# Peptides against a protein of PDB entry 6GMG: the designs that were tried, part 335

Target 1, 331 residues: chain A of PDB entry 6GMG
Amino acid sequence: DSDDRVTPPAEPLDRMPDPYRPSYGRAETVVNNYIRKWQQVYSHRDGRKQQMTEEQREWLSYGCVGVTWVNSGQYPTNRLAFASFDEDRFKNELKNGRPRSGETRAEFEGRVAKESFDEEKGFQRAREVASVMNRALENAHDESAYLDNLKKELANGNDALRNEDARSPFYSALRNTPSFKERNGGNHDPSRMKAVIYSKHFWSGQDRSSSADKRKYGDPDAFRPAPGTGLVDMSRDRNIPRSPTSPGEGFVNFDYGWFGAQTEADADKTVWTHGNHYHAPNGSLGAMHVYESKFRNWSEGYSDFDRGAYVITFIPKSWNTAPDKVKQGWP

## One batch from the design tools (peptide; made by RFdiffusion4, then SolubleMPNN)

Design b2_p26_8_s4 (from b2_p26_8, 12 letters changed)
Fold by OpenDDE base, seed 1:
Structure b2_p26_8_s4 (fold): chain B 331 residues (1-331), chain A 26 residues (1-26)
Amino acid sequence: as target 1 above (331 residues)
Amino acid sequence: SLPAEEAELINKAGQEAEKKAEELAK
C-alpha cells in the first residue's frame, strides 16, 4: 500500500556511510545509508557538498524511480529513448525456430522478440547520441546555437537523427528540461548543461485493446526502435504491468537504473544505481534498499519486463550527480 | 509526484526481484 511510504529522515552532512554489502554481484545498502553516500559523493553543487533536501528525500522514497528522480532533478518523462532491435534475428528465429515444450505460439513469439533486443547496442546508441549532444552544448550560449551545432554534428556523422522534425523529442528535450531554465541551473545557457543517461525496464503488452496473449506474453511489435535513429516511441507506455499467466501471479510495472555520464568505455564495467521498492520501514515491504549494479546485472532485468530503453535527459554541469567515474559500493 | 498505484507496484517488484535474484544465484 502506497500509504505505507515514509520519507527517510535527514542525515547529517558530515556523516560517513557504512560499508555496502554484496548482494548477487551487486553492492547493496539501505536508503538512509545511500543518502549518506549521496551527500558525500553526488550532492555537490558548484563544488560544495549539500544536504539532501526534504523534497529530494521524498522523491527518493518512491524506490527505483526515486533514484533516477533525485539524481536527474525531475520525474522521468522518458521522451528521448533509444533501443536496438535485430530484425533479421527476429525474422529468422520466427521462421526457423520452434516453441519449447509446453510453450504456446504467443509465448514463443514474445520470447523471441524480447531476445531480439540488444541491450548493449541500445546503451551504446544512447551514449553515442549523448556525446553528439555534449559537443553541441559545449560552446552554445543559446538554444539556437545548440540546435545549429547539433544539426551540423549529425550531418558530419551522416546520422539519421538529422532528419527528425524540429518538434521531435530529440530537438525539444533541452528546452523542456526544468533545470535548463532555472537560474541556479542552466539559466537558459546550453553550455551549462550536459547530457545524461538512465534506463527503464517495462512491459510491451500494455494495450488493453490487444489480445490477452499479448498482455500475458508480450507484444512482439510494440516499442521497437526506428531502424535509422534507434528512437523508441514511448507514448504508449502507461506503466501497466504484465498480466498474470496464473492465479496469484503478479508483476511490477517498471524498473529504473541511473547511469549518468560515466566515461568508462567498457559497458560491462559501468555502474547502474537503482532501488527495490518505495520506503516502508514500518510496513510489510520494509525499508527501501539501493543497489549499485554492473551493466550485466542491470541489463538482465526481470521476467516482469520484456523491454529496455536507454533515455537521455540533461542536468547542469554544476551538479555532481553524474560524475565521470562511479565507484561501486562503500568504501 | 508518483501516483499511489505506481508506488505500490514498485514495492512488489523489489521483493520479487530479490527473490528472483536469489533463485538465479543458486
Scores: peptide ipSAE 0.026, ipTM 0.681, DockQ to the pose 0.050; fails the geometry check
Fold by OpenDDE base, seed 4:
Structure b2_p26_8_s4 (fold): chain B 331 residues (1-331), chain A 26 residues (1-26)
Amino acid sequence: as target 1 above (331 residues)
Amino acid sequence: SLPAEEAELINKAGQEAEKKAEELAK
C-alpha cells in the first residue's frame, strides 16, 4: 500500500555513514545511512556538499527507482534504452533445444528468449553510445551544435544510429532533460551536461491482449533491440508485472540500477546502486535498504523479469551523482 | 509528482526482489 510510504528524515550534512554490511556479494545499508553516504560522496554541486533535500528524500523513498531518481534528477523515462540479443542463438535453441521436464512450450520459448539476451554486450553498447554522446557534448554550446557533432561522430564510426529520425528518443533525449534547461544545470549548454547510464529490469509479457501464456512465461518477441542500433522500443513498457502461474504467487513490476558514468573498463568491476522497496519503516515491508552491487549481481536479475535494458540520460557535469569511480560500501 | 498509479506500482517492486536475491544467492 503506497500509503505506508514514509519520507526518510533529514540527516546532518556532516554525519558520517555507518559501515555497510555484506549481503550476498553486495554492500547493503538502510536508506538513512545511504543518505549519509550520498551527502558525503554524491551530493556535491559545483564541488560543494549538499544536504539531501526533502524532495530528494521523497524521491529516494520510492525504492529502486528512487535511487535512480535522486541521482539522475528526474523520474526515469526509459526512452533511450539499449540491449543486445543473439538472434542466432535464439533460433538455434528453439530449433534444436528441448523443453525441460514439465516445461511447456511457452515456458521454453520464454526462457530461451530471456537467455538470448547478453547483458554485458547490452551494457557495453550503452557505454559506447554514451561515450559518443559525451564527445558530441564536449564542445557544443547549443543543441544544434550537439546534434551536428553527434551525427558526425556516428558517421565516422559508421554507426546505424546516424539513420535515426530527428524525433527519435536518441536525438531528443537531451532537450527533453529538465536539468539541461535549468539555470543551475545545463542552462541550455550541452557542454555542461554528460551522459549517464542506468538499467531497468522488467517483464516482456505486458500486452493484455496477448495470450495468458505470454503474460505468465514471457513474450519472446517483445522488447528486442533493433538490429544495428541496439535500441529497444520501451513505449509498451507499462510497468505491468509478470502474471502469476499459481494462486498466491506475485511478481514485482520492475527493478532499477544506477551506474552513472563510471570509467572502469572492466564491466565486472562496475558498481550498481539500487533499492529493495519503498520506505515503510512502520509498515509490513519495513525500512528501505540500498544495495551497491557488482555488475554480476545486478545483471543476474530476478525471476520477476525477463528483460534488461541499459538506459542513457543526462545530468549536469556540476553534479557528483555520477563520479568516474564508485567505491562499494563504506568506508 | 508521480501519478498515484505509478506510485503504487513502484511500491511493490522492492520486497520480492530482495527475497529472490537471497534465494538466488543460496
Scores: peptide ipSAE 0.028, ipTM 0.700, DockQ to the pose 0.052; fails the geometry check
Fold by OpenDDE base, seed 5:
Structure b2_p26_8_s4 (fold): chain B 331 residues (1-331), chain A 26 residues (1-26)
Amino acid sequence: as target 1 above (331 residues)
Amino acid sequence: SLPAEEAELINKAGQEAEKKAEELAK
């Protein structure tokens, strides 16, 4: 019950975290200890360490989305999302492949579609775009300058994003970022902002008007990236979980992982921070735990989800929630 | 405030990882 959610208490600013524990290639800790780490490593505003505020602790308490929320400064809107889908693979497997033993046609098609997504390429695309955006931001002191720079960068790279409509989430993302407009944030100065990345896992079969099979086994045609740009239309994502395929089966509606702005070139060495569930220390779910996972652990996802999107948003450069280097665990 | 439906999100994978970690620690 959502009523069991509790905001974690404040942690002293100078309290050092306890060691994280290994968990199958991940580093794991309780939410209170993550707050301690966050205050030591990620809390800095203009180079000064800060205590996590009550509001931030409340955001964090919502679980996986809470980790992204507290670090990005806003609830995820997921409007600027990227993925990679191999159309040729999909068509070929549908044509030449066969359902496995006991697998229905719908299950087969859903699985083939899921397998046709490349998480690494999707992540790479998001990083590429974020890099372009960061170059466009660097010396732009108003939104017009940013947009002009962005168009120039895209033209130089012959990127299909240059053909996007001016109202596209790609071009409107910065102006729609609350921290961009804040006095202590961007203060309407693009050069004070940087692009950051998080990931969302979700279910494709969310259309209530579609067949039960699509809701159970996935919609092969849903949430595909546009060719050339890699943009995913997320407008139909309403946080609807996968439908049960058997009695007693239940699925989670989404998962969020925070990457930020790490500069590690090897995708496999990047660290993704995420939570398990909302904080309910007095409830059946128990205390929230935070995980720092390598890309392979994050991108693998769960059977609950058949889509992964890599989303770009913006934070002020004065924040240290997205450092160039993230160390897994503690110490 | 997040919608109640979003607040009830449970990461099944995270829970499973915890169970596995506990088993490995034994």
Scores: peptide ipSAE 0.026, ipTM 0.665, DockQ to the pose 0.044; fails the geometry check
Fold by OpenDDE base, seed 2:
Structure b2_p26_8_s4 (fold): chain B 331 residues (1-331), chain A 26 residues (1-26)
Amino acid sequence: as target 1 above (331 residues)
Amino acid sequence: SLPAEEAELINKAGQEAEKKAEELAK
């Protein structure tokens, strides 16, 4: 029961983490040990390490979303999301493909749609956009200058995002970031901010007015990226899990993975940090564990999910929650 | 009972069980 959630206790600032252990190709540790690592590696503000606050520990205790929450400084809004979908592959497979033995038509269509998403291309698109944004931020000392720079960068690259409405999440994302407005954050100075990336896995069949088949096997038409921009409308994502296909079957509502601002050019070598469930050391679920996964392990996802989005947000440059290089595990 | 809003914010299941099942199926 979710009532068993507990905030992890404070860890001494100078306490070093215990070694991580391998787990299914990932580096794994208990949440308390992740806090120790976080304080040593990611906690720095203006070059000084900080103890994770009670508020931050509480955020972290929520599970996979907690990792992204602590490192981004806000609960994920998921408004600026990117993906890649191969429409031609989808259409061709629907036309020429056949359901597997025992597979329903709805199950077939849902599977084909899931397989038509390219996680690597989606991630690369988000990285491309984040790079453009970072260039626009670099010498901008007010929001107007940032927006002007952004439009110029997009025009130079002939990027379809240049045609987005001024009210689009693309242009409003910085303005809507709390840390941008904070005195000890951006202080309304774009040049003090940087773009960062996280990923969300979720279920497409969330429309309660749709068929039961879509809720069980996916909605092939839901959460597709817009052509040219790669933007995904996330407004219909209400954290509704996949519907059971058999008695006793249950699915998780979402998964979040933190990437930050790693500069590793090879996607397969990037590290994604995520949690398994909310922290319930005295409950049936047990203590929360944190995983550091390579992109391959992260992007594979679970049967619980048929969509992956790569989301851009912003953090102050003074934070070290999104370093250029992330090392998997400890030591 | 957990507030509805809080229920939406949490990862409700252990993903390790699924990982184990997947590894065993290989």
Scores: peptide ipSAE 0.031, ipTM 0.705, DockQ to the pose 0.047

## One batch from the design tools (peptide; made by RFdiffusion4, then SolubleMPNN)

Design b2_p27_3_s1 (from b2_p27_3, 16 letters changed)
Fold by OpenDDE base, seed 1:
Structure b2_p27_3_s1 (fold): chain B 331 residues (1-331), chain A 27 residues (1-27)
Amino acid sequence: as target 1 above (331 residues)
Amino acid sequence: GHPGNNPTQEQADLINNYAKEAEEKAK
């Protein structure tokens, strides 16, 4: 019950974290200990360590989305989302493949669609676009200069994103970022901002007017990236979970993982930070835990989800919530 | 353009990944 959610207490600024616990290739800790790590490593504003504010602790307490929320500075809007889908693989498997024993046709099609998404290529596309955006930001002191730089970069790379409408989430993402407009943030200066990445896992079969089979086993046609750009229309994602296939079965609505702006070229070595559930230390769910997972652990996801999107947003360069290097666990 | 979603804080409270952790532990 959401009523059991509690805001974690403040941690002293100089309190060092306890060691993280290894868990199936990832590092795990309780939320209060993550706050301690966050204050030591990620809290810096203009090079100065900060105590996590009550507001930030409240955001964090919401679970997996809370980790992305506190580090990005805003609740995820998911407007600028990327994925990669292998259409040829999908068509070939549908044509030449067969359902497994006991698998329905709808289940087969849903599974084949899920397997036709390439998480690594989706992540790589987001990183590519973030890099282009960062180059456009570097010497732009107003939004007009940023947009001009962005168009030039896209033209030079012959990127299909150059054909997007000026009002698209791609071009409007910066202006719609609250921290860009804040005096202690970007202060309307693009050169003070940098692009960052997070990921969302969710269910494709969210259309209430669709068949029960799509709600149970996935909608093979939903949330595919546009050819050339890799952009995913996220407007139909309403945080609706997968429908149960058997009595007593239940699924979660989404998962979020924070990447930030790591420079590690090998995707498999990148670290993704995420939470399990909202913080309920006195409730049935218990205390929130935070995980630092490698890309393979993150991208594998759960049976609750058949889609993964990689989303770009912006934070001030003065924040240290998205460092070039992230170390897994503590110490 | 590709519009995005705007989930609410209330929806964030619906996250319960405990069962998923159990599934992962079983692997």
Scores: peptide ipSAE 0.024, ipTM 0.630, DockQ to the pose 0.058
Fold by OpenDDE base, seed 3:
Structure b2_p27_3_s1 (fold): chain B 331 residues (1-331), chain A 27 residues (1-27)
Amino acid sequence: as target 1 above (331 residues)
Amino acid sequence: GHPGNNPTQEQADLINNYAKEAEEKAK
């Protein structure tokens, strides 16, 4: 029942976390223990450690989106999303490949499309753009200055994003960030903000008007990045899960992973923080668990999903929810 | 499925409902 979600109780500010549990290359803990870690490591505002508020604990309790929500300060809008798709690989595999034994044509095409996305390149594109944005934010004390800087940076790099419309999520992302306008946040000063990254896994076959095969096995043409920019149109993502392929099968609608602003150059060494489900300690789902995964573990995803997007948003520099270095687990 | 859970369709719907509710509250 939807009524099973519980907001985790407050944890004392000075309560140290218990050790995380290693799990197949990940570090795992129960949500309450993550709150303890969060308070010790990520809670700082203007250098001061903070107790996670009731509101933040409530956000966190929503599960897989909760980690990204509490750390970004807003519910994910997913408007500024990037991916990488190998069109040549896709075409070649469709032409020369064959369905596996027992695999339908639709299943084959969906699988080939999924495999034609390069998660690492998508992530790298997002990091590249975030870096450009961060340079543009630097020393910009109003939005106009930020936008001018951004255009200049893009021009210097001959980046196709320079051709995006002023109304594009790319240019509007900062002004649409609540924390940018907050007195204790950016206070309308771009130089007080920094770009951060999270990832969303979701299903491509969300169009209710499409074939059942697309809903079951994926839509090979859906949610592809635009050439040159890498931007993914997320407007059609309605959090609709994959359709069951067999009786009793069910899929989750999305997964979210928080990266923040880590400076680790090796993608494989980056840490992604995510939750399994909403917190229901007295329900069938049980207590929420939080995972800190390496990129390999995160990017593998689940059969529930055939798309991954890397999304840029902004947080105040005064927040420590996106530090340069993230340590996996505890201690 | 998500680690530690193999959600039923009902559970997936619940997650979806909560996400929608959360989004509405965040606006």
Scores: peptide ipSAE 0.021, ipTM 0.653, DockQ to the pose 0.539; fails the geometry check
Fold by OpenDDE base, seed 2:
Structure b2_p27_3_s1 (fold): chain B 331 residues (1-331), chain A 27 residues (1-27)
Amino acid sequence: as target 1 above (331 residues)
Amino acid sequence: GHPGNNPTQEQADLINNYAKEAEEKAK
């Protein structure tokens, strides 16, 4: 099958975006227009506006993941992921709840598990951890200093993350960030970096050796956060979509939403940027669209997914892809 | 080259039109 994906053309650096369109509580635009906005608002390196490079446009063309990719500077690895799961609610609902009419036991368990995740608390946990990391970064001029600061911050907060292994994604995340090592990025100076957040929606029932029911309706035990830390083991996430429950039904493998480093304290007012699909202007899918959604719209997700994770990565402070304030749409 | 795994075209092909589904559900 011919690769229908196309790299969006370059946009002039000074071209202003057209107005975004309201779409079910979110702001929507075509990818080319997002590039225009990105160049005006998010492209800055060391205070200088930049044209989105061909490489960046190519990354962006991959759709929802492309938005996170271009803004984070790397393909999402999802190693440092957080969620919140109410175990007591889950157990109680399984014990005392009943399947809906026509709902199988597997459907019921999958649904109850999905509903036992709290997206807002998961997001809050990631923000909390990102804040701790940012404090640890602020005055650290080498990785050792950063790690020492991080441990101190965690100890002061009595955070369970202090007990994580040194090889944990939590402690290794910074050193494994390419932009940290780049001369024009962090240049191995933690104080030049900041923690940023993106979210991934995905399917829990990805184990091919599991029952068909788990693949169709979710695996209630998969991708739960560790107690105390909120860390999710993402090692089993292989971008496998939900299995169809009926002929002709198809599900997408993932969705990514970019938050960055917004300082808005009210979760409901935060803006999440994401794409609908890969850019195929000459294909059946059509041109890629970019959405800027409020948290409520983002966190609601789709039936394709029963898990949401909030992931921390790092970008240079010199990048403006994660500003303190994000305005929804244009103008 | 930059470190990290680039998505394969096969993976990209699995990304469908969320917006259409959302619109259909909102109707």
Scores: peptide ipSAE 0.024, ipTM 0.592, DockQ to the pose 0.058
Fold by OpenDDE base, seed 4:
Formats: C-alpha cells, structure tokens, sequence
Structure b2_p27_3_s1 (fold): chain B 331 residues (1-331), chain A 27 residues (1-27)
C-alpha cells in the first residue's frame, strides 16, 4: 500500500502561527500551523524554545496519536490507564431497560455499558493519581525513594493502589519512561519528572474469538476499571477498530487527546489537543488538522469508540509540552 | 470518525496500519 503519509516540513523557529478557526466549539488549524504554535509555546527545553525536529515532525504526522507522541516524547503505551464505571447503573439499566425500536439485544447491552462509563470521574481519578505521583516525585532523587514516597502517600490516603503489585504498571511506569533515563531528561532523578495525562478512545469489542455482535456493538464486560483503583487493564487493546455493521461502513481504531498537566480545577475548562488523521496532503485524507477542544468536546468521542481511558505517563519538568495553563487556539 | 474525516474501511485500515508501524518504530 502506497504510504500516503508525509512528514510536515520544518517551520522557522520564530514564525508566528496564523489564527485558529473555530470548529464545533473547538479551535482548529492545519498541522503546519500547529507546529508554529508548538514552537512558540510548547517547545521549550529549560526555558529555551526549540524548532520541532524532523523526528518530532514525523511523530506528529501520524495524526491523533502523533500529537500525544510529540508532546509526551514517546509512543503511547497506555499501560497506566484509569476510568470510572457505574456498576449499579449498568445492572439497573440492563434489568429495567429495554432495547429501543430496531435495537438488538447486543446493541442495547453495548450502549448501556458505554453509557455507564463516566468520563469526568475517570478524568478526575487520573488527576488525583497524578497529583499523588507528583507529590511522591517532588523530593525523590532515586526510584527507590519515589516508590517509598508513593506507598506512603497511598497509605495516608487509604488508596487501593497501595495493594498493587510492584510489577504493576502503576509502580513501573516511571522506570519504563525513556525520558526518565535520558541525561537531558530525568537523568534517573524522579524529582526532575512530572506526571502528565492523555486520553485514548477505543473500541471494547476487539476479541476476535468473541461473538460478531460484541465486535459490532461492543463488549459490555471489556475494559472496565478495577473497583477501588480505577485501573483499566489495557493489555487486550490491540488497536482493532469496531467491526462494520453494514457493507461500506468503516471505523477508526482510536483517538488520542493530550491534556498534559493543566492545573485548571474545572474539568470543563481544560483543553485537549488532538489530531484528525495522519498527514496526507497529497492523498485522499488530506492534510492533518489539529484540534484544541474543551473537555466536553473531547469526552463526547465518536461512534467509533465505546471506551475512554485516561492515561498517566511522565515527562521531564524541563519540557514545556505540559504547561499549567493551556490557551485554546491562537491568538 | 474524526472531525472533518469519515474514513472508509480502507482508509481506516490505512490509519491502523500506520499506527502499528509507528508503534513498531517506537520500540
């Protein structure tokens, strides 16, 4: 298959972005203009703005995942993921609810499961955990100190995460972060790192050994958070899209949204940055566009997806890809 | 689909393939 993906060209370091345009309550621009904004706002290393490298531009060119990739510094592994699921709501709706006219039982169950997830609570859980991690990082100069601090924080808060295995993604996430080990990154010093958040939308019905109905309408039991911790086992997420329900129908495999480390307490005011597709200016998909969406716009997702997870990773504090405040659009 | 893009199955497959390629490249 002809690789229609193109790496966006370099932008001069001092080139200011053109104004973003409003799009369905979002701010939207073409990828090259986002690169300009990124260089002005997010590119800073140790306070010095940087031109986006060819490698970073290549990462970005992969679309929605590319935005998270370039800002986190690594391809998303999605190992430390959180969500919120209302089990009581799910059970009650299944028991007392009925399929809509023309809705199959499988479609009904899939929909009810999707609706039983609370995106806001999932996001808040991730923020809570990120805050705990940041406190544990703050004065820890080696991994052992970080882990000890983390356990203490969790114990003080009576958080169920304290019972996770030492090999759990929760405890291993920092050591598995490439930028933590980099000389110009964390340099193995946890206090140089901070927790950041991104979100992934994906399809629950990915098990090819399951029924066709689950692949078409969702697997109600898949990718639920563990009680108490809110952790989602993402090991079964293989980037498999929803199965078509009719000929010619096709679904996208995932969407990624970058939040970073915004301090805005009101979830509705937080800004999520995401791309539409890989950059193919000469192909059928066209140029990649980048969106800066408010939480409500982001969390709505698409029919392609029935799961939303909020993932924690780490970046060096010296990076400005996750500032405390994110301004939507330009200027 | 993403805003401004409603890919066909073929396009969705391409997106998926690129994502897999990216993941492999990042390892």
Amino acid sequence: as target 1 above (331 residues)
Amino acid sequence: GHPGNNPTQEQADLINNYAKEAEEKAK
Scores: peptide ipSAE 0.022, ipTM 0.669, DockQ to the pose 0.591

